# Designs tried in a protein design run: peptides against a protein of PDB entry 9IZ0. Part 168

Target 1, 345 residues: chain A of PDB entry 9IZ0
Amino acid sequence: ITCLGSNGHTYKQLVKGGNDDLRQDAVMEQVFEQVNGFLRSYRKTSQRNLSMRTYKVIPLALKTGVIEWVQDTIPLGEYLDSAHKVYHPKEWSLSTCRKLIAEKQMEDLETRLKVYDLVCRHYRPVFRHFFLESYADPVQWFTTQTNYARSTAVASVLGHVLGLGDRHGQNILIDKTSGEVIHIDLGIAFEQGKKLPVPECVPFRLTRDVVDGMGITGVEGVFRRCMEFTLETLRREEDSLLSVLEVLRYDPLFSWLISPLRRMKKQKMQLENFNQPESGNITTDASRDPKIQRNNVSGESEAERAILKVRQKLSSTLSVEASVGELIRIAQDPSYLALMFCGWS

## One batch from the design tools (peptide; made by RFdiffusion4, then SolubleMPNN)

Design b2_p18_6_s1 (from b2_p18_6, 10 letters changed)
Fold by OpenDDE base, seed 4:
Structure b2_p18_6_s1 (fold): chain B 345 residues (1-345), chain A 18 residues (1-18)
Amino acid sequence: as target 1 above (345 residues)
Amino acid sequence: KKREEFEKYLEEREKKLK
């Protein structure tokens, strides 16, 4: 839809209907706006114009809402699939890589590492080409690549601290004008990604293509330094950030837990992304009730655990440099990436 | 040796998945 704002500007809006509760997205965007306040107030982050890219989310009901349309964006995964076909037409298809990883999902770590390494050799990074293709001017190229590294650093720290899950290539948009990342579908937060059918084991997405987009320095330079300054800001504003999260404890519409319906939907989407549309009636045999121990943990006890985990991630026990160094190491570790749904790109 | 045999097995499987 197109809406006229009270300021006389016309805005394109996306109406999202279905089974997605946009309340979680709206709340996370509100948390990001507060964090952007902290980043603007702190000299080291303000001087670099560090921010989490946000968009307006208006929940209309439990299953419907209006999302601000982010203009001039492309999903990272859509760009990468297209670019791999152009630059590496003799390499394996994304569908082949997905099938091979899925077929070994129940195998030991050694077997999964061998498959991951093989997939990595037959599916090489291409995300550097986004900047080379999109920007003929060297100054625009350098500026947009720098903006990408900065925005990815902020999103990586915030994604870790808030425990953002489901950070696949379709939930990360690239702004073609600025090179900045925009994170969407924010409903898996506070480490609930560990409860997905394929558990998330990395603190944030730092795959080979995410690193390739940072240019010749990779993680060493703008990205690492911007992560350090962002984490330093969040540690300084710990009490302010925790106070924002405490307001959510009393929001009856905010779910600190991944709903069974959302978990099943993500499971189905993960399975459908492995199948090319062969016209086979997949009878969803809904009869495998996983014995989810219904630990009837009160929603309040899960909010307390989530807030405690945020506090633990902001701990000053390690230096900012040591903490960022360890996060970057873990996010790039093949032993974790080999366990992910799409850890190779 | 065992790595090369496993890589070959995965390459042969890729050819069957195309």
Scores: peptide ipSAE 0.000, ipTM 0.286, DockQ to the pose 0.037
Fold by OpenDDE base, seed 2:
Structure b2_p18_6_s1 (fold): chain B 345 residues (1-345), chain A 18 residues (1-18)
Amino acid sequence: as target 1 above (345 residues)
Amino acid sequence: KKREEFEKYLEEREKKLK
């Protein structure tokens, strides 16, 4: 829809209806706005204009809301699929890579690593071309690539600390004007991504294409330094951040757990991405819901466990540099990426 | 430095487009 603002400007808005709980997104965007306040208060982060890109979310009902239309954006996954066909026309299709990884999903780590390596050799990174195509001026190119590395660093720290899941290439937008990343569909948080049919094993998305967009220095340039400054700021503001999350503990409308329906929807979407139309009725017998004991774990006990995990991630037991170093290592580790649904791009 | 990184990146681009 298009709305006329009180300032006489027209704003595009997306109305989501049906099954998307936009309250999760709205809450996470509010947390990001608070964190952006912290990032503006500290010299090291403020001097670099470090922020999480936000968008406005207005939940209207249990399953309906309005989101801001983010103009001049493209989903990372859409750009990568298009660019890969242009720059590597002799390499494997994304569908071929997905199929090979899925066929080995139940195999041992050694077999999965061999298939991951094979896929990586036949699907090379291309995201560097986004900046090379979009910006002919060297100053604009360098500025936008720097903005990308900065925004990705902030999003990576926040994504780890808040346990953001479902960070696939369609849930990460690239701003074509600034080079900044915008994270969308924030309804999987507090490590609930580990409860997906394909468990999330990495702290944030740092795949080969995400790194390729950082340019020649990869993670060892602006990205690492901006992760360090962001984590240093969040450690200083630990009590303030935890106080913001404690308000959510008492929100009866906030879900600390991924719903069984959302798990089933994600499972179906993962399976449908593999079904070419030829093979008949696999009645997924929905009767093998493992009796996840309805331990009447009160929503309060899940909130407390989530807040405790956030506190643990903000621990000063390791230096900022050591903590960031370990996060970058794990996020790029083939032993974790080979376990992911799409760890190669 | 920044110009040299950009020129080197343009050279890598030209090598990949050939």
Scores: peptide ipSAE 0.012, ipTM 0.421, DockQ to the pose 0.015
Fold by OpenDDE base, seed 3:
Structure b2_p18_6_s1 (fold): chain B 345 residues (1-345), chain A 18 residues (1-18)
Amino acid sequence: as target 1 above (345 residues)
Amino acid sequence: KKREEFEKYLEEREKKLK
């Protein structure tokens, strides 16, 4: 819909009706605003303007809400597919790569690694070109690339700590003005993505293209340092963050369990992403909510496990540098990336 | 200059990913 604001400006708004519970997204955006408060209060993060980019989500009813239309953005996956065709027209199509990975999904790790390597050799990273083509001015180019690396670092730490899943190229927007990342569709949090038929194995998306956008230093520049400062801030504010999450434990509007419908939808999307080009509008028809008795006891136990897992991820048992080093290593490990639906880009 | 150095590094990184 298009709404006329009180300021006379027209705002595009996405009205989601149907099976998407926008309350999950709205709660995660509220958690990000609290975290952004911590990032603004801490010297090392505030000096770098570190933040999770948020967007307005207004839940109106069960399964209905209004999402802010994020202006001047592009989905990362849409850019990468388009750019790959331009810069590497002799390489394999995204559909060919997806097909080969899918055909080997049930094979052993060694076979999957061989296919992943083969796909990687025939589908090279291109995300560098976003910054090169979008910004003619060298200062703007450097600033936007720096903003990208910073925002990706914040999103990566938060993605790990809060267990944000399903962070594929269509769920990551790039702001064309700032170079910052905006994470959308936050309906899988607290490692609920690991309960899917194809579990998510990486702590956050750090594929070859995600790293290619960071520039000449890759992960060893602004990205690593900003991850360290973000994690240091979250460790300092652990009790504050856990208190925010504890409020959500008793929120009857927040679901600590993935709904069977959402699980089926994500399972279907996982299976269909092998066979079709990304038509991002699968309207799954609203047929029959089976009244699975929400055993309140199971939700409370899952909330407690989720909060415990956040506490464990904020543990000071390892240095910030060692923890970030391990996260970066795991997120780039071919043994995990080869298991993903799209680990090569 | 910085763009050319970056493009060159990226070409070298692509060669290492082959």
Scores: peptide ipSAE 0.011, ipTM 0.394, DockQ to the pose 0.017; fails the geometry check
Fold by OpenDDE base, seed 5:
Structure b2_p18_6_s1 (fold): chain B 345 residues (1-345), chain A 18 residues (1-18)
Amino acid sequence: as target 1 above (345 residues)
Amino acid sequence: KKREEFEKYLEEREKKLK
């Protein structure tokens, strides 16, 4: 829908209906605005203009609402697929790489590591080219790459703490003007990604292309330091953050669990990568609604477990530097990345 | 109603955090 604003500007709005609870996105965006308040109040984060980029979500009814269209953005995965074909035309296609990883999805770690390493040798990172192509002015190039590293650091810490899942290349937008990342589709939170058919085992997305966009220093510069300052701010504001999450405990519309529909959709997408298109009309009559006994694990008990996990992630048992160091290590570890869904690499 | 009360509670809490 295009709306005419009172200022005479036309705003593009995405109307989403039917499949996703936009209340989840709206609530997570509200949590991000509160966190942005903490980041603005703390000197170390405020001096760097650290924020989670937000977008406006207006939920109208159950499964319906209006999302602000983020102008001048591209999905990370769309850019990477196009750029890889241009810069590395002799390397493997993304479809070939995904197929090889998918074919070994049920194999042991050693076999999955061998395939992941093989894919990495035949599919090199290209995301540095986004900044080189888009910004001819060296000051704009450096500023934009810095903004990218900063926004990725905030999103990585906050995504880990809140347990954001489903961080594939279509759910991460790049702002073409600022270089900042915008995370969309926030309906997998509080470690519900571990309940997917292929469990998510990394704290956030730090793939080779995500690192390549940080420039020559990779993670060892603006990114690491901004993660440290963000985590320090969240530890300082732990009680405030937990207080925001406790309000969600009493929201009757907020789901602390992955929706059965979203789980089924992800399961289908994971299975469709195994089926060659044999044109067999298997009308799997999905008319058997499995009475998933809603074991009345009260939404309260899942909320309490989620809040406890957030508190555990904000623990000061390790230094900020040690905690960030471990998160960066795990997020790049081939032993974890090789276990991810084939669409993650 | 319950949603408006919840949104109002969030706004009042945001005002206390500022």
Scores: peptide ipSAE 0.000, ipTM 0.285, DockQ to the pose 0.017

Design b2_p18_6_s2 (from b2_p18_6, 10 letters changed)
Fold by OpenDDE base, seed 2:
Structure b2_p18_6_s2 (fold): chain B 345 residues (1-345), chain A 18 residues (1-18)
Amino acid sequence: as target 1 above (345 residues)
Amino acid sequence: KKREEFEEFMKKLEEKLK
């Protein structure tokens, strides 16, 4: 929709309706605004303009709201699919890669690693071309690539700490003006991604294409250092961040758990990406509704476990450098990426 | 109603963060 603001400016807005809890997105965006306050308060983060990019979410009802239309953006996955066809026209299609990973999803780790390696050899990274195509001026190129690495570092630390899930290429937008990342669809948080049919095994998305966008240094230099400064800031503001999350504990409408409906929708979307009409009767016996034992774990006990897990991730038991080093290692580990729905790009 | 409840919730969030 297009709205006329009280200032006489016209704003494009996206109306989302359905079963998606836009209130969870709005709450997470407010947590990000508070974290952005912390990042502005510390010299190491403020000097680099480190922030989580936010978008305005106005919930109109529990399942309906207005989202700010983020202009001049593209989904990472949309760019990567298009760019891969241009730069590697002789390599496998994204659909071929998805099919091969899917066909081996129930196999052992060794088989899944072999298939992941095979897919990686036939689907090479291209995301560096986003910056090379979009920015002919070397200063703009360097600035936007730096902004990308910085924003990805903030989003990676914050996404790990808050346990943001469902970080696929359609839920990560790239700002074409700044090179910054915008994370959307925030309805899988507090490690609920581990409860998906394909469990999320990585702390954040750091696939080969995400790294290729960082340029010749990859994860080394700007990205690693900005992760370290972000984690240092979040450790200093641990009590402030936990106090924000404790307010959410008392929100009777905040879901600390993935809704069964959202879990089923994500399962169906994962399955529908397999149902291109090749005539194989995969009788997905949808009749095994796993009796989600409604363990009547009070919503309060799940909130308490989520907050405890955030505190554990902010622990100073390891140095900032050691903690960031381990997060980067795990996020790039083929043994985890081979288990993911799309770990190759 | 639900928007007002959310705006009040957000205001309480902002007041606890001061």
Scores: peptide ipSAE 0.007, ipTM 0.425, DockQ to the pose 0.019
Fold by OpenDDE base, seed 1:
Structure b2_p18_6_s2 (fold): chain B 345 residues (1-345), chain A 18 residues (1-18)
Amino acid sequence: as target 1 above (345 residues)
Amino acid sequence: KKREEFEEFMKKLEEKLK
């Protein structure tokens, strides 16, 4: 839809209809705007223009809303699939890699690590080419790659602290103008990604392609330092951030838990990405949904647990450097990446 | 109703964040 803004400009807007709770996205975007306030107030983050890129979400009804169309963006996964075909035409397809990982999903960690290593050798990183292709000027190239590393660092810290899930390559947009990342579909937060059929076990997405986009220094340059400054800011503003989250505790409409419908939708999407469309009428007999006892954990008790986990992640027990070092280690650990749906790219 | 409840919540959020 094209809407006329109050400033007289026409904006393209995406109307999402369906089972996506755009209200959760809108609330998370408001939390990001508050965090962006903290990042602007602190000298070390402000001097680097560190921010979580936001987009306007206007929830119109329980299942409909308007999302601001982020112009000049591409999904990371779309770019990577296209670029991999260009730069490595003799390597395995993304579908082949997904199939091999899926076929071994129920196997032991040792078997899954061997398959992950095999996939990694036949699907090499290409995301550095995004910057090399898009920016002929060395200053623009360096600036945009720096913006990418900075933006990814902020999103990684904030995504860990808030427990953002479902961070696959289609839910991470790249701004073609700035190189910044834009996270979309924020409806899996507060570690609810651990309740997905393929549990998320990394604090944020730091796959080989995400690192390849940082250039020759990888994580050891701008990225690590910007993670440290972001975490230092969030620890400083802990009480302010917790006060924002405590307001959400009283939203009777905010779901601190992944809805059964969203979990089923993600389960179906995960399964559909494993099955090639064989034209068989798979009547999924929905009759064996195990009665997951809805433990009547009040939404308040889940909110309290979520806030306690945020507080724990902001703990000053370890230095900022030690905490960031451990997060980067875990996010790149093959023992975790081999367990993910797409940990190789 | 639920939209008004959300808009009131967002107003209360903005008031607590001031």
Scores: peptide ipSAE 0.007, ipTM 0.433, DockQ to the pose 0.020
Fold by OpenDDE base, seed 5:
Structure b2_p18_6_s2 (fold): chain B 345 residues (1-345), chain A 18 residues (1-18)
Amino acid sequence: as target 1 above (345 residues)
Amino acid sequence: KKREEFEEFMKKLEEKLK
């Protein structure tokens, strides 16, 4: 829908209806705004204007709401698919890479690593071209690349701490004006990504293209330092962050678990990426609602486990530098990326 | 100030959770 604001500007708004828990998105955006308050209040993060980019979510009912349309954005995955065809027209298609990885999904790690390496050799990074194409002025180029590395660092730390899942290239928007990342579809949190049909094994998305966008220094420089300052801020404000999450513990409408419907939708999307459009009338016999016994694992027990896991991720047992170093290592480790649905880009 | 901003945030959150 398009709304005319009192300021005379037209705002595009996405009305989502159906089974998407827009209340979870709205709550996560409120948590992000609180974290942005911590980042603004700490000298090391405020001097760098570190923030998680947010968007307005207005839940209207249990299954409906209005999302602010983020103007001047592109999904990372949409840019990468288009740019790869332009800059590497002799390399493999995204569909070929997906097929090869998925054909080996049930194989051992050694076989999956060999296929991942093969795919990586035939599908090279291109995301550096986003900045080169979009910003002819060297100052704008440097500023936007810096903003990208900063926003990716904040999102990586916060996404790890909150256990944000489903961080594929369609759920990460790039702001074409600032170069900042905007994370959307926040309905997989608190490590529920590990319950997907393809389990998420990385703490955040740090694929070769995500790194290529950081320029010649890759992760070494702005990104690493901004992760360190963000984690230092979150460790300092641990009690405040945990107190925000404790309010959510008592929300009977907050889902600490991935919904069966969302899990099925993700499973279907993973399978539809396998099926060429054979026009087979799959009569969805919707009649067998599997009585998934809601094991009354009290929403309280899952909330307590989630909060405990957040506390563990904020532990000061390792230095900030050591913790960030390990997170960056794991997020780039081929042994984890080879297990992902799209770990090569 | 930060505590008051947090308490006001918590209150706004609780009001949205009702």
Scores: peptide ipSAE 0.007, ipTM 0.421, DockQ to the pose 0.016
Fold by OpenDDE base, seed 4:
Structure b2_p18_6_s2 (fold): chain B 345 residues (1-345), chain A 18 residues (1-18)
Amino acid sequence: as target 1 above (345 residues)
Amino acid sequence: KKREEFEEFMKKLEEKLK
């Protein structure tokens, strides 16, 4: 829809209907706005204009809301698929890569690593070309690549701390003007991505294409330093962040757990994306959704566990540098990426 | 200012939870 603002400007708005709880997205965007307040207050992050890019979400009902249309964006996955066909026309298709990874999903780690390496050799990174194509001026190129690395660093720290899942290339938008990343579909948080049919094993998305967009320094430049400053800010503001999350503990509509319906939807999407034949014996007897009386007691315990995990991730047991170093290492580790739905791009 | 903005935010959240 197009809305006319009181200021006479027209705003494009996406009305999202269906099975997605936009309230969870709206709550996570509010958490990001608070974190952006912390980032603006701290000298090291403020001087670098570090922020999580946000968008407005207005939940209207359980499954309906209005989302602010993010202008001049492209999904990372859409860009990568198109660019890969242009720059590497002799390499494997994304469908071929997905199929090979899926066919070996139940194999041992050694076999999965061999398949991951094989896929990586036949599907090379291309995301550097986004900046080279879009920004022919060296100053604009450097600025937008810097903005990308900064934005990705903030999103990586926040994604880890809040346990954001489902960070596939369609849920990460690139702003074509700024080079910043915009994370969408925030309905898998607090490590609920580990409960997906393909469990998420990495703290955030730091695949080869995500790194290729950072340029020749990869992670060892703006990205690492901006992760460190972001984590230092979040550790300083731990009590404030936890206080924001404690308010969510009392939201009776906030889901600390992935809903069975969302899990099933993601399962179906994963199976479809893998071209796995529907083994016809999954009688999804959707009729046996047990009326689990959501004993309110179970929701509070899951919220408490989620908040405890956030606190643990903000622990000062390791230095900021050591913590960031370990996160970057794990996020790039082939032993984890080979287990992921799409760890190669 | 920032504490007041946070307290007002918290209050608005609490009002949405009622």
Scores: peptide ipSAE 0.006, ipTM 0.417, DockQ to the pose 0.016

